# Ledger of designs, part 24: peptides against a protein of PDB entry 3B8E

Target 1, 230 residues: chain A of PDB entry 3B8E
Amino acid sequence: PFLIFIIANIPLPLGTVTILCIDLGTDMVPAISLAYEQAESDIMKRQPRNPKTDKLVNEQLISMAYGQIGMIQALGGFFTYFVILAENGFLPIHLLGLRVNWDDRWINDVEDSYGQQWTYEQRKIVEFTCHTPFFVTIVVVQWADLVICKTRRNSVFQQGMKNKILIFGLFEETALAAFLSYCPGMGVALRMYPLKPTWWFCAFPYSLLIFVYDEVRKLIIRRRPGGWVE

## One batch from the design tools (peptide; aimed at target 1 I165)

Design b2_p16_1_s3 (made by RFdiffusion4, then SolubleMPNN; from b2_p16_1, 14 letters changed)
Fold by OpenDDE base, seed 5:
Order: sequence, then C-alpha cells, then structure tokens
Structure b2_p16_1_s3 (fold): chain B 230 residues (1-230), chain A 16 residues (1-16)
Amino acid sequence: as target 1 above (230 residues)
Amino acid sequence: DLALELLRKALELALR
C-alpha cells in the first residue's frame, strides 16, 4: 500500500494504525494456531532437506508469499479503496497525483471528478472511511491465506478443518476486526470509521481467488512432482 | 483509550 501511495501519489489507502492492528492484532493468534496443525499424510514420503543446497527461505517461497499471495491481497484492498472513493466522487484516474493537495489543510477546494469541491475535513473523513474497509478486506483475505497455509502439498479438502485452535483464530481475528470497525470512539482513537456491512463482501472474490489459486498449485505439485511450482 | 491516543499522537508526529 505504501509503495503505491508514494509512486502514484494517491491519498493514503491504509493508515499506519490499521497496519499495526493487522500485524499485532489479527495475525498473531492465527499464526500461532499453525503450530498445532496435523502433519500431512505424505510427510514421511518426502526426502529430508539438504542443508547445503536447500534454504529454509527460497525463491519459490518468497515468490509464493510476496509475489503471488501478497499481490492478490493488495489488489483486494485497493479494489475496495477505489470503489469507496469512486462512490464519493473520486474516480481512480483523478486520484493520481492528488495526494499533495489532498493532504494540504490549507486547500479547501479540491475538486472531485464531478467538479464538487471538498474541504480538508471532508477529504479526511473520506480517507479514514477507506481505511476500515481496506483493513477488513485484508482480514477476509487472511481467512483464505491461513487456510491454505495448513498444507504444503495436500489439498485442504484432504487435510480437513480439524484444528480447533485455527478455527478459534479465525473467529478471534474476525471479532477483533468487527470490534475495531464498529466500537464507538474508534474513529477518534484509531481513525477507523464505521463500515457498512456490505463492504465485508467486497473481499470475498479475492479470498476465493487465493483459495482456488493455491489448490490448483497444490494439484499441479501432486501431479508433477519436481516442477518449478514447488 | 489513553494508550491508543498516545500511540496515535506518536504516529502523527512520526509521519509528519
């Protein structure tokens, strides 16, 4: 989000506080839950890692985590961001280069795509209105991300959802996201304004995309062992 | 609430 913010000079899509809520709030319990996951059925059929040639963090893992899944996650967040701003009169093309004027408190006549003028206060309300849906979008996408991390090779359908701690983690992160989104005073404290419930569904296509993508990847690995997809 | 407010202020200062 910050890279696009800097390169495209758009209004801030996701605040620093919301990022901290993700990293420290919603991701901790789910990550710990993976330590309690059952071993895959084929684990004993795999060769041990060669410590001289095989790195724990390899190019394939980095590509999967940041280059693929991370990009889909970011796209989901930005989609939500652009939709909200468009509904408020700011089309995506109009946002390019707008940051400088957007963040200037002394400019109270920034025009939207339809010629409506926006005060600094009005612009900040809209910006902060985007932060909460972006955050929630990340949480919804993280559901799929956590589920796909249950296995490396086997399908989630083969592994099942037997890890009660993981299930608890999914509910915990969702409950925390709802609390941060709807609790009175969060707009003042965290700049997280209340979210329309319909925005929770905006991320579902991207969550599904991640799930389908990973299942297809795992299917390819099972059918063609030793490929570049591992 | 106070801790969150302080965090907010600290972040605002750091980002300026």
Scores: peptide ipSAE 0.006, ipTM 0.394, DockQ to the pose 0.041
OpenDDE base, seeds 1, 2, 3, 4: peptide ipSAE 0.006, 0.005, 0.009, 0.000; ipTM 0.373, 0.307, 0.377, 0.305; seeds 1, 3, 4 fail the geometry check

Design b2_p16_1_s4 (made by RFdiffusion4, then SolubleMPNN; from b2_p16_1, 15 letters changed)
Fold by OpenDDE base, seed 5:
Structure b2_p16_1_s4 (fold): chain B 230 residues (1-230), chain A 16 residues (1-16)
Amino acid sequence: as target 1 above (230 residues)
Amino acid sequence: ELALELLKRALELARR
């Protein structure tokens, strides 16, 4: 999100506080829960890693984590961001290059796509109104991300949802996200303004996309072992 | 993302 903010010079889509809430709040318990996951049924049929040739972090892992799944997550967040700004009069094309004027506190007449003028305070309210839904969008797509991380090769349907710690993690991250979004004073303390409950659903297509994509990937691996996707 | 955001904030503070 921040890279697009710099490259496209758009208003900040995700704030520092919201990033910290993801990294230190909503993602920790789910990540720890993976340590309690049951081994896949075929794990003992796999050869040990060769420490001289096989990297712990290989190109395939980087591609999946950052190049594919991470991009889908970012797209989900940006979709929510653009919809909210469009509902407030700022069409996506108008946001390009707007950052400089948007962040200037002395400019109180920034025009939207319909010619309405926005004060600095009004602009910051709508910006911070975008941060919370972006954050929630990331949490919703993290549900799918966590579930797909249960297995490397087997389908989630084969593995099942027996890990109670993982289930607890899903509820914990969701409850924390709701708390941070709706608790009184979060707008002042964390610049996380409350969002309409309907915004939680904006991420669902992307969460589903992540899940379907990974299941298809795993299906390919099972049918064609030794491919570049493994 | 976090590192870049922190860097941005630090630069903004330095320019004030």
Scores: peptide ipSAE 0.007, ipTM 0.321, DockQ to the pose 0.028
OpenDDE base, seeds 1, 2, 3, 4: peptide ipSAE 0.000, 0.000, 0.005, 0.000; ipTM 0.338, 0.250, 0.254, 0.261

Design b2_p16_2 (made by RFdiffusion4)
Pose (drawn by RFdiffusion4):
Structure b2_p16_2 (pose): chain A 230 residues (1-230), chain P 16 residues (1-16)
Amino acid sequence: as target 1 above (230 residues)
Amino acid sequence: YFTQIINNLNFHFTAE
């Protein structure tokens, strides 16, 4: 959101105060819950881990996330940001440009008249909007995320999806999102109500991508002992 | 639940 905000100088898809809603807020309970997760095998049947090699935060870890599921999770939220506008004057292939505030009216685009009080709005189909969606889009995929980061070898099937806390940590997250996106007014600090009708589901298309993917590979992992590149 | 979490962690750390 901040990175592409520079390369193609488009409107800020995600705010800063808006980021402190994934960490010390929404993703919180989910990860804590990840811990209650149980065994995945008879571990008391393996030499002790050699602290010289198999680190906690391996780098393969980074690959399987910071550059793999952080991306297809990236596109999903970096998509809703578009169609959050298209239904307001989004430039499918346009827009790529600054958007002053002292401008107050004077300019717009794609057949419109945006600015003052609509400048609070020229930055409202984004502020109290686009951001908030790029937010729920996050959590949206955090589902398939939270359901994949529940094993590194077994399918959600071979390991029943019964992490009471986590299952009942999901609504415990999703709810915070909506109870926060339709907060009777806590939209001053955060953003505004994203149209329940669609503004939500739009990110859900991608979540199904995440899931099946890591779900597949795990097979490639199992159907193949010392799986190749994966 | 927290007790079970601590027990699970102790189990993993013992297996290491």

Design b2_p16_2_s1 (made by RFdiffusion4, then SolubleMPNN; from b2_p16_2, 14 letters changed)
Fold by OpenDDE base, seed 2:
Structure b2_p16_2_s1 (fold): chain B 230 residues (1-230), chain A 16 residues (1-16)
Amino acid sequence: as target 1 above (230 residues)
Amino acid sequence: FEEERKKLLELRKAAD
């Protein structure tokens, strides 16, 4: 998200402290939980392979999986960010290159996509309004990501939710999201304004789409092992 | 749109 902020020169979608909270509070426990996930039954039945090659493949696959999770989370967050800003009059195309004027406290007539002028204070309110939903969206998307990543080939319905550490991670990140979203003073401390309950559902269609896509992918893999879908 | 914007801004100001 920070790289896109720099490259596209858009208003800051998420504060640095919030990013740290994601890294330390929402990403670490889930990542650890994935390491302790029960072995997939089909993987356990695989014949021994060359240890060097198999290790390399596994490391690459793990790296790719974590990279993909991060990208998916970022995409979900940005989706929410763009929705909020669009609802407030700033269409995505209009946000490109707007950062310089957006962050200038002396410019109080920044125009939105509809020609409305926004003061610095008004802009910052909208910006900080995006922080909390962005964070919560990451958490909600991460629910799906964690469930998806626990298996390569087996359906989530077949593998089940047996990892207690994973379950704990899901509760922990949800509790953290609720705390940061609704605890008094978070607006001042973390620039995370209180979240309307409706925004918790903003990521659900996206999470559902990913879930369905992955289940279909896994179904294809089970029917055609070694296919292009892997 | 403007009314919704104003309501949103007021809510956010009140949250500070």
Scores: peptide ipSAE 0.023, ipTM 0.515, DockQ to the pose 0.009
OpenDDE base, seeds 1, 3, 4, 5: peptide ipSAE 0.019, 0.017, 0.021, 0.018; ipTM 0.535, 0.523, 0.537, 0.508; seeds 4, 5 fail the geometry check

Design b2_p16_2_s2 (made by RFdiffusion4, then SolubleMPNN; from b2_p16_2, 15 letters changed)
Fold by OpenDDE base, seed 1:
Structure b2_p16_2_s2 (fold): chain B 230 residues (1-230), chain A 16 residues (1-16)
Amino acid sequence: as target 1 above (230 residues)
Amino acid sequence: LEEEMKKLEELRRLAD
């Protein structure tokens, strides 16, 4: 998200506060939950055939999987961002390079894709309107991510949701998202304006995509042990 | 929530 913001010079899709909430509020409890998750019986029982090469392969594959999931997550967030801005008159192409003028308080006539002029205050309202749904999108996508991270090879349906800490983490991040989205004053305090409840569903296709992706990946790993997908 | 949403929608309408 931040890299695209820098490269494309688009209006800030995700505020600093939302980033902090993701890093500290959303990711920390899940990360802790994984430490207490019962490892797959197969992972714990299988000694690496070659401790050096198998660890490296596993680390590379895990990093690739997380990288792919992270890309899908970012795409989900940006999709929501671009949809919101497009609904407010700013098409994605028009946003390229717009940040300089967008963030200038003295420019009150920034034109959208339809020739409408936007004041600085109006622009900031729409920008901050993007922060909340971006955050919520990340949370919803992370539901799938956390569930799939429980296992390396087994389906989610095989291991189940027995980790109470993980369940608590999912609840906590969802409660945090709801609090930040709907609590009065969050727009002023955290630059997270209230989100229409329907926007929670905007992320569901991406959450499902990650879930399906990981289930397919795991299925391939189970059918072809030692393949490049591990 | 509905009141805040209405305020937000009004602000958006003003921005349109």
Scores: peptide ipSAE 0.016, ipTM 0.472, DockQ to the pose 0.010
OpenDDE base, seeds 2, 3, 4, 5: peptide ipSAE 0.015, 0.014, 0.015, 0.014; ipTM 0.516, 0.485, 0.469, 0.467; seed 2 fails the geometry check

Design b2_p16_2_s3 (made by RFdiffusion4, then SolubleMPNN; from b2_p16_2, 14 letters changed)
Fold by OpenDDE base, seed 5:
Structure b2_p16_2_s3 (fold): chain B 230 residues (1-230), chain A 16 residues (1-16)
Amino acid sequence: as target 1 above (230 residues)
Amino acid sequence: ALEELLERLLLRLLAD
């Protein structure tokens, strides 16, 4: 998020406090849950190949997959961000280069895509209105990420949802997201303004995309063992 | 206040 913020000079899509809530709040319990996941039945049957070359290749492939998933998560957040700003009169093209004027407290006549002038306070309200949905989008996408991380090769439909700690993690991160989004005073304390319930659904296509991506990847691995995707 | 503090810290870290 920050890289695009710097490169494109757009209004800040995600606040620092929100990022800390993701890193410290929503990711911790899920990470612990993965340590308690049961081994896949097929992994136990694999003989170790060349331990030096195969470990390195597998680590590279895993890192690449996680990098791609992270990119899809970011895209989901940015999609939500652009939709909210567009609904408030700021089309994506108009946001390019707008950051400098957007963040200037002394400029109270920043124009949107339709010629409406926005005060500094109004702009900050809409910016902070984007932070909460971005956060919630990440949480919703993390549901899919956590589910797909349960298995390396098997489909989620084959492994099932037996890990109670993982399920608890999903509820915990969702409850935290709801608390931060709707608790009175969060707008003042954390700059996270209340979210319309409809915005929770904005991330669903991206969660589905991650799920489909991983299932296809795993399907390819199952059909072509020893391929470059494994 | 916390957000502003973190933003200032981030800006300082990026300036270095």
Scores: peptide ipSAE 0.021, ipTM 0.485, DockQ to the pose 0.015
OpenDDE base, seeds 1, 2, 3, 4: peptide ipSAE 0.021, 0.017, 0.021, 0.021; ipTM 0.451, 0.395, 0.492, 0.519

Design b2_p16_2_s4 (made by RFdiffusion4, then SolubleMPNN; from b2_p16_2, 14 letters changed)
Fold by OpenDDE base, seed 3:
Structure b2_p16_2_s4 (fold): chain B 230 residues (1-230), chain A 16 residues (1-16)
Amino acid sequence: as target 1 above (230 residues)
Amino acid sequence: LEEKRKELLELRKAAA
């Protein structure tokens, strides 16, 4: 998020403190929960892997899969950001290069895509309004990511939701998101203004996309054992 | 554009 902020010179989509909350708060408990996931039902039925060749292939495939999921997650956050700004009169194309004027407190007549002038205070309210839904979008997408990571080959429907620690991780992420979104003072402390409940649902299509993507991937792996998609 | 501006202003008033 911060890299795109610099490269595209757009208004800041997500605060640094919020990024730290994601990296340290929302990702840690889920990651630990995966270590306690039960083995897949077919893990012992697999032939012994060649430790020299199969380890490298697996690491590359896992890295690629997580890289793709991470890209979808980032796209989801930015989509929410662009939707909010568009609803406030700033179309995505208009945001390119706007940061310089956006962050200048002495410019109180920055025009939106429709010719409406925005004061510095008004612009900052809209900017900080984007931070919370961006964060919430990441959390909602992480639900799908955590659920799909329970298995490598089996469908989530086959493996089930037996890991109580994973479930706890999902609740912890959700509770943190709710706290940061709705606790008094978060707007001042973290520049995260309260969200309308509707913004929680904005991320659901992306969570569904990740879920469907992974289920299809796993289905292909099951149908073509030893294929390149493993 | 003016209609869209009015809609955005109304949405902003409803959000605040």
Scores: peptide ipSAE 0.022, ipTM 0.584, DockQ to the pose 0.008
OpenDDE base, seeds 1, 2, 4, 5: peptide ipSAE 0.021, 0.018, 0.019, 0.019; ipTM 0.583, 0.561, 0.511, 0.545; seed 4 fails the geometry check

Design b2_p16_3 (made by RFdiffusion4)
Pose (drawn by RFdiffusion4):
Structure b2_p16_3 (pose): chain A 230 residues (1-230), chain P 16 residues (1-16)
Amino acid sequence: as target 1 above (230 residues)
Amino acid sequence: VVIFVVTVVVLVVLVL
């Protein structure tokens, strides 16, 4: 959101105060719950881990996330940001450009008249909008995320999806999102109500991508002992 | 249980 905001100087897809809603807020309970996750095998049948090699935060970890599921989770939220506008004057292949505030009216695009009070709006189909969706879009994939980060070898099947807390930590998250996106007014600090009809589901297309992927590889992992590149 | 309670409290706070 901040990165592409510079390369193609388009409108800020995600705000800063908006980022402190994934960490110390929404993803919180989910990860804590990840811990209550149980065994995945008879571990008391393997030499002790050599602290010289198999670190906690391996770098393969980074690959399998910081550059793999952080991306297809990236595109999903970096998509909803578009169609959050298209239905308001989004430039499918346009827009790429600054958007002053002291401008107050004077300019718009793709057949419109945006600015003052609609500058609070020229930055409202984004502020109290685009951001908030690029938010729910996050959580949206955090589901398939939270349900994949529940093993590094077994399928959600071979390991029943029964982490009571996590399952009941999901609504415990998703709800925060909506109870926060339709907060009777806590939209001052955060944003405004994203149209329940669609503004949500739009990110859901991608979550199904995440899932099946890591779900597949795990087979490539199992169907192949010392699985190749993966 | 505590986590649920805390979350319910947080949800109630957000609604209010």

Design b2_p16_3_s1 (made by RFdiffusion4, then SolubleMPNN; from b2_p16_3, 14 letters changed)
Fold by OpenDDE base, seed 3:
Structure b2_p16_3_s1 (fold): chain B 230 residues (1-230), chain A 16 residues (1-16)
Amino acid sequence: as target 1 above (230 residues)
Amino acid sequence: DELRELVKKLLELLKK
């Protein structure tokens, strides 16, 4: 989100402190939980990894994590961001290049897409209103990401949800997200204004998309071993 | 009922 903020010169979609809450707060326990996942049923049918040639993190894994799933996560967050700004009169096309004027405290007549003028204070309220829903969108999408990361080849339905630590991680990240979204003072401390409950559901289509996408990918891998999709 | 059957079929396909 910060890269797009700089490149597109749009209002800041997600605060730096909020990003740290994602990286250190919501993602850490779920990631650790994967170490406790049960082995896939076919793991003993695979050849041992060659420690001299096979990297733990290979190009394929990076491509999957950042090139596919990470992009879908980002799209989900930005979708929520653009919807909120559009509901407040700022259409996506109007946001391009707006950052300079948006962040200027001395400009109190920034026009929205409908010609309404916005003061600096009003603009910052709208900006901070975006942070919480963006954050929550990422957390909701991470539910699907965590679940699909349980296996490389087997379906989640084959693997099951037996990992209690993973289940705990899902609840922990959700509870933390709720705390950060609704605890009094978070608007001042984290620049995260209170979230309308409806925004939790805005990310659900993206979570479903990730889940379906990965299940289809795994299905293709199972049916066509050694294909380019692996 | 049709949706439920469709979901079941999809789940069965995913389990293979």
Scores: peptide ipSAE 0.015, ipTM 0.321, DockQ to the pose 0.017
OpenDDE base, seeds 1, 2, 4, 5: peptide ipSAE 0.000, 0.000, 0.000, 0.000; ipTM 0.251, 0.267, 0.148, 0.236

Design b2_p16_3_s2 (made by RFdiffusion4, then SolubleMPNN; from b2_p16_3, 14 letters changed)
Fold by OpenDDE base, seed 1:
Structure b2_p16_3_s2 (fold): chain B 230 residues (1-230), chain A 16 residues (1-16)
Amino acid sequence: as target 1 above (230 residues)
Amino acid sequence: EELRKLARELLEALRK
């Protein structure tokens, strides 16, 4: 999100506070929960990693995490962002290069795609209105990410959902997201304005896409061990 | 309330 903000000079899609809420709030308990996950049924049948030749984090894992899953997450967040701004009169093309004028407190006549003028305060309300749905989108996508991280090779359906700490983590991150989204004063404190409950569902296709994508990937790995997908 | 406190502390930490 931040890279596109810099490159395209668009209004900030995800605030620093919301990023911290993701990293420290919604991701911490889920990440810890993975330490309590049951080993895959076939883990003892796999060859041990050679510490001298085999990297723990390889290019394939980086490509999967950042290049594939991370891209789907970013697309989900930006989709929500662009829809909200478009609903407020700012079409995606109009947002390109707008950041300089958008962030200028002294410019109170920034025009939208329809010629409507927006004050600095109005623009910041719209910007902060994007932060919460973007955050929620990431949380909903992270449900899929956490679930797919339970296994490297086996299907989630084979592994099951027996990790109670992981289930608690999913509940906790969702409850935290709801709290940050709807608790009075969060708009002032965290610049997280309330979102319509319908926005939670906007992320579901992307969450499902990640889940299906990873299950297909794992299926390919199981059928063709040592392939380029591993 | 604890979550609000944590959020405020995080915000204050970011502003410093």
Scores: peptide ipSAE 0.000, ipTM 0.257, DockQ to the pose 0.077
OpenDDE base, seeds 2, 3, 4, 5: peptide ipSAE 0.000, 0.000, 0.000, 0.000; ipTM 0.221, 0.213, 0.194, 0.276

Design b2_p16_3_s3 (made by RFdiffusion4, then SolubleMPNN; from b2_p16_3, 14 letters changed)
Fold by OpenDDE base, seed 3:
Structure b2_p16_3_s3 (fold): chain B 230 residues (1-230), chain A 16 residues (1-16)
Amino acid sequence: as target 1 above (230 residues)
Amino acid sequence: DELRELAKKLLELLRK
């Protein structure tokens, strides 16, 4: 989100402190939980990894994590961001290049897409209103990401949800997200204004998309071993 | 009922 903020010169979609809460707060316990996942049923049918040639994290895993799933996560967050700004009069196309004027405290007549003028204070309220829903969107999408990461080849339905630590991680990240979204003072401390409950559901289509996408991918891998989709 | 049947078929497909 910060890269897009700089490149597109749009209002800041997610604060730096909030990003740290994602990286250190919501992602850490779920990631650790994967170490406790049960082995896939076919793991012993696979050849041992060659320690001289095979990396633990290969280009394929990086491509999957950042090139596919990470992009869908980012799209989900930005979708929520653009919807909120559009509801407040700022259409996506109008946001391009707006950052300079948006962040200027001395400009109190920034026009939205409909010609309404916004003071600096009003603009910052709208900006901070975006932070919480963006954050929550990421967390909701991470539910699906965590679940699909349980296996490389088997369906989640084959693997099941037996990992209690993973389940705990899902609740922990959700509880943290709720705390950050609704605890008094978070608007001042983290620049995260209170979230309308409806925004929790805004990310659900993206979570479903990730889940379906990965299940289809795994299905293809099972049906066509050695294909380019692996 | 149709949605439930579709879901069952999908789940069965995913388990193969």
Scores: peptide ipSAE 0.012, ipTM 0.318, DockQ to the pose 0.017
OpenDDE base, seeds 1, 2, 4, 5: peptide ipSAE 0.000, 0.000, 0.000, 0.000; ipTM 0.269, 0.261, 0.168, 0.268

Design b2_p16_3_s4 (made by RFdiffusion4, then SolubleMPNN; from b2_p16_3, 14 letters changed)
Fold by OpenDDE base, seed 4:
Structure b2_p16_3_s4 (fold): chain B 230 residues (1-230), chain A 16 residues (1-16)
Amino acid sequence: as target 1 above (230 residues)
Amino acid sequence: DELEELAKRLLALLEA
């Protein structure tokens, strides 16, 4: 998200505090879940034919898969961001290069896509209105990621403890998202304004996309064992 | 402002 913010010079799609909450709050549980899943899978793994090479290949493939999922997550967040800004009069194309003027406190006549002028305060309200939905979008997409992680290595029957960690992770992320979105004072403290419930659904297509992507990936792996998609 | 800058730096580190 920040790379696109820098490259495209768009208004900040996700506040620094919200990103910290994602990284520390939402990403930690998946990481723990993955670590436990690896530990459980390593206990159940037949000795790899070649521990060093097979591990390295698997690590690269996992890294690529997570990188791809992360990109889809980012796309989901940006989609939500662009939808919100578009609803407020800023079409995506108009946001390109707008950051400098957007963040300037002395410019109070930034025009939207329809020629409406926005004061600095109004712009910041819209920006902060984007932060919460972006965050929530990431959380909802992470639900799919967690479910995917659960289903990657083990059969449904072997996932007993993993299921508890997964469920806990989903609950924690959802609770955190709800807390940050609806707790009084979060708008002032974290610059996260309350979220309309409808925005929770904005991420669902991307969650579905991730799910479909992973199922297709798994299907390819099953059909072509030893392929680059593993 | 310092917190915001710090947050931006942390973000940059996290996204890098």
Scores: peptide ipSAE 0.013, ipTM 0.339, DockQ to the pose 0.032
OpenDDE base, seeds 1, 2, 3, 5: peptide ipSAE 0.006, 0.011, 0.012, 0.000; ipTM 0.312, 0.312, 0.342, 0.286; seeds 1, 2 fail the geometry check

Design b2_p16_4 (made by RFdiffusion4)
Pose (drawn by RFdiffusion4):
Order: sequence, then structure tokens, then C-alpha cells
Structure b2_p16_4 (pose): chain A 230 residues (1-230), chain P 16 residues (1-16)
Amino acid sequence: as target 1 above (230 residues)
Amino acid sequence: VFFFVFFSFLFVFFFF
């Protein structure tokens, strides 16, 4: 959101105060719950881990996330940001450009008249809007995320999805999102109500991508002992 | 929202 905000100087898809809603807020309970997760095998049947090699935060970890599911999770939220505008004057292939505030009116685009009080608006189909969606879009995939980061070898099937806390940590998250996106007014600090009708589901298309993917590989992992590149 | 968060924590604490 901040990175592409510079390369193509488009409107800020995600805000800073908006980021402190994934960390010390929404993703919180989910990850804590990840811990209550149980065994995945008879571990008391393997030499001790050599602290010289198999680190905690391996780098393959980084690959399988910081550059793989952080991306297909990236596109999903970096999509909803578009169709959050298209239905207001989004530039499918346009827009790529600054948007002053002292401008107050004077300019707009794709057949419109944006500015002043609609400047609070020219930055409201984004502020109290686009951001908040690019937010619910996050959580949206954090589901398939939270359900895949529940094993590194077994399918959600071979390991029943019964982490009581986590399952009941999901609504425990999703709810915070909506109870926060329709907060009777805590929209001052955060953003405004994203149209329940669609503004949510739009990110859900991608979550199904995440899931099946890591779900597949795991097979490639099992169907292949010392699985190749994966 | 704060109540919900508190209840969430209590819920987790209960199962721990």
C-alpha cells in the first residue's frame, strides 16, 4: 500500500493508523490461538533439533509467506481498492496521480466534479472507505491464512479443524472488523461503513486462492518425500 | 467493542 503509492503515485490504499489494526488488534487473537494448536505427529520420536540449523524463524518461512502468500493476499486487497472506487469514479487504467487537499474542488476525473467537502470526500471514497475495505480484505484472507497456518504437513482434513479457540477466534476477529467498520462513530479515528452488500465479499475471491494453494503443495510435500523445490 | 475484546480474552483464557 505504501510501496506502490510511490512507484505509480496513486491514492494511498492503506493508512498508517489503519495498519495498527492488524497487529495490536485483529490478528492478535488468531495467532495466540494458533498456539493452542496440538500435535501433528509423534514428535517424541525424533532427535533433538540442532539449534545450529533448523531455526525458529527459518528463511523458507519467509519465502512461504513474505513472498508467496503475502502476495496473493496482496493482490486481493490491492484489488478491492480498485472496485471500491470504480463504483464512484475510479480510474480503471487512470488516476495515477497526486490529489492535493488545498485544491478544494478544482479537479476530478472519469466524468465527475470532486473537491471541497467532496475533498473531505475526494479523500473519503478512500479515507473512510478504500482503506477500511483494504482492511476487511486483509482479515478476509486471514481466514484462509489462519486455516493454513495450522500445519506445515497435514491437510485441514487429516487434522480436524477443531482448535476450539481458533475457530471461535475467527468470529472473534471478523466481528471486530465489522463492529469496527460500522462502529456507531469510531469512524473518526478509523474509517466509515463499507457497504455490507459487496464491499466485503470482493476480497473473498482471493481467499479461496490462498487456501487450495498451500493445501495442494502439502500434498506435493507428502506425495514426495524430500519434496523438490517446495 | 471493548467488551467484545475483553470477552474474547476471557474466552481464550478459559480454554488455556

Design b2_p16_4_s1 (made by RFdiffusion4, then SolubleMPNN; from b2_p16_4, 15 letters changed)
Fold by OpenDDE base, seed 1:
Structure b2_p16_4_s1 (fold): chain B 230 residues (1-230), chain A 16 residues (1-16)
Amino acid sequence: as target 1 above (230 residues)
Amino acid sequence: VEELLKKALEKIEELR
């Protein structure tokens, strides 16, 4: 998200606070949960055929898969961001290169795609209105990500939701998202303005996409062990 | 709590 912000010079889609909440709030418990996850029977019992080559290949493939998931997650966040800005009069094309003027406190006549002038304060309200939905989008997408990370080969339905720490992590990140979205004063304190409940559903297609993607990937791995998808 | 969190986050932002 931050890279696209820099490259496209668009208004900041995800604030530093939201990034910190993701990194510290939503990722830590899941990371801990993975340490306590019951090992997939096939992964822990299988000795690598060649410890040097098979480990490297597996690490590369895992990294690639997580990279792809991360890209889908980012796309989900940006989709939400662009929808919110478009609903407020800023079409995606108009946002390109707008950051400099957007962030300038002395420019109070930034025009939207429809010729409406926006004050600095109004622009920042819209920007901060994007931060919360972007964060929530990430959390919702992470639901799928956390579930799929439980196994490499087995379907989620085969592994089940036995890890209480993972379930707690899902609850914690959701509770944090709800707290940051709806607690009074969070807009001022954290630049996370209240979110319409409907925006929670904006991320669901992307969560489903990640889930389907991983299930298909795992299905391919199960049917073709040792394939390039593993 | 919100003010404390704000201050903490501001400090983190300054370090970033």
Scores: peptide ipSAE 0.000, ipTM 0.261, DockQ to the pose 0.044
OpenDDE base, seeds 2, 3, 4, 5: peptide ipSAE 0.000, 0.000, 0.000, 0.000; ipTM 0.262, 0.246, 0.250, 0.297

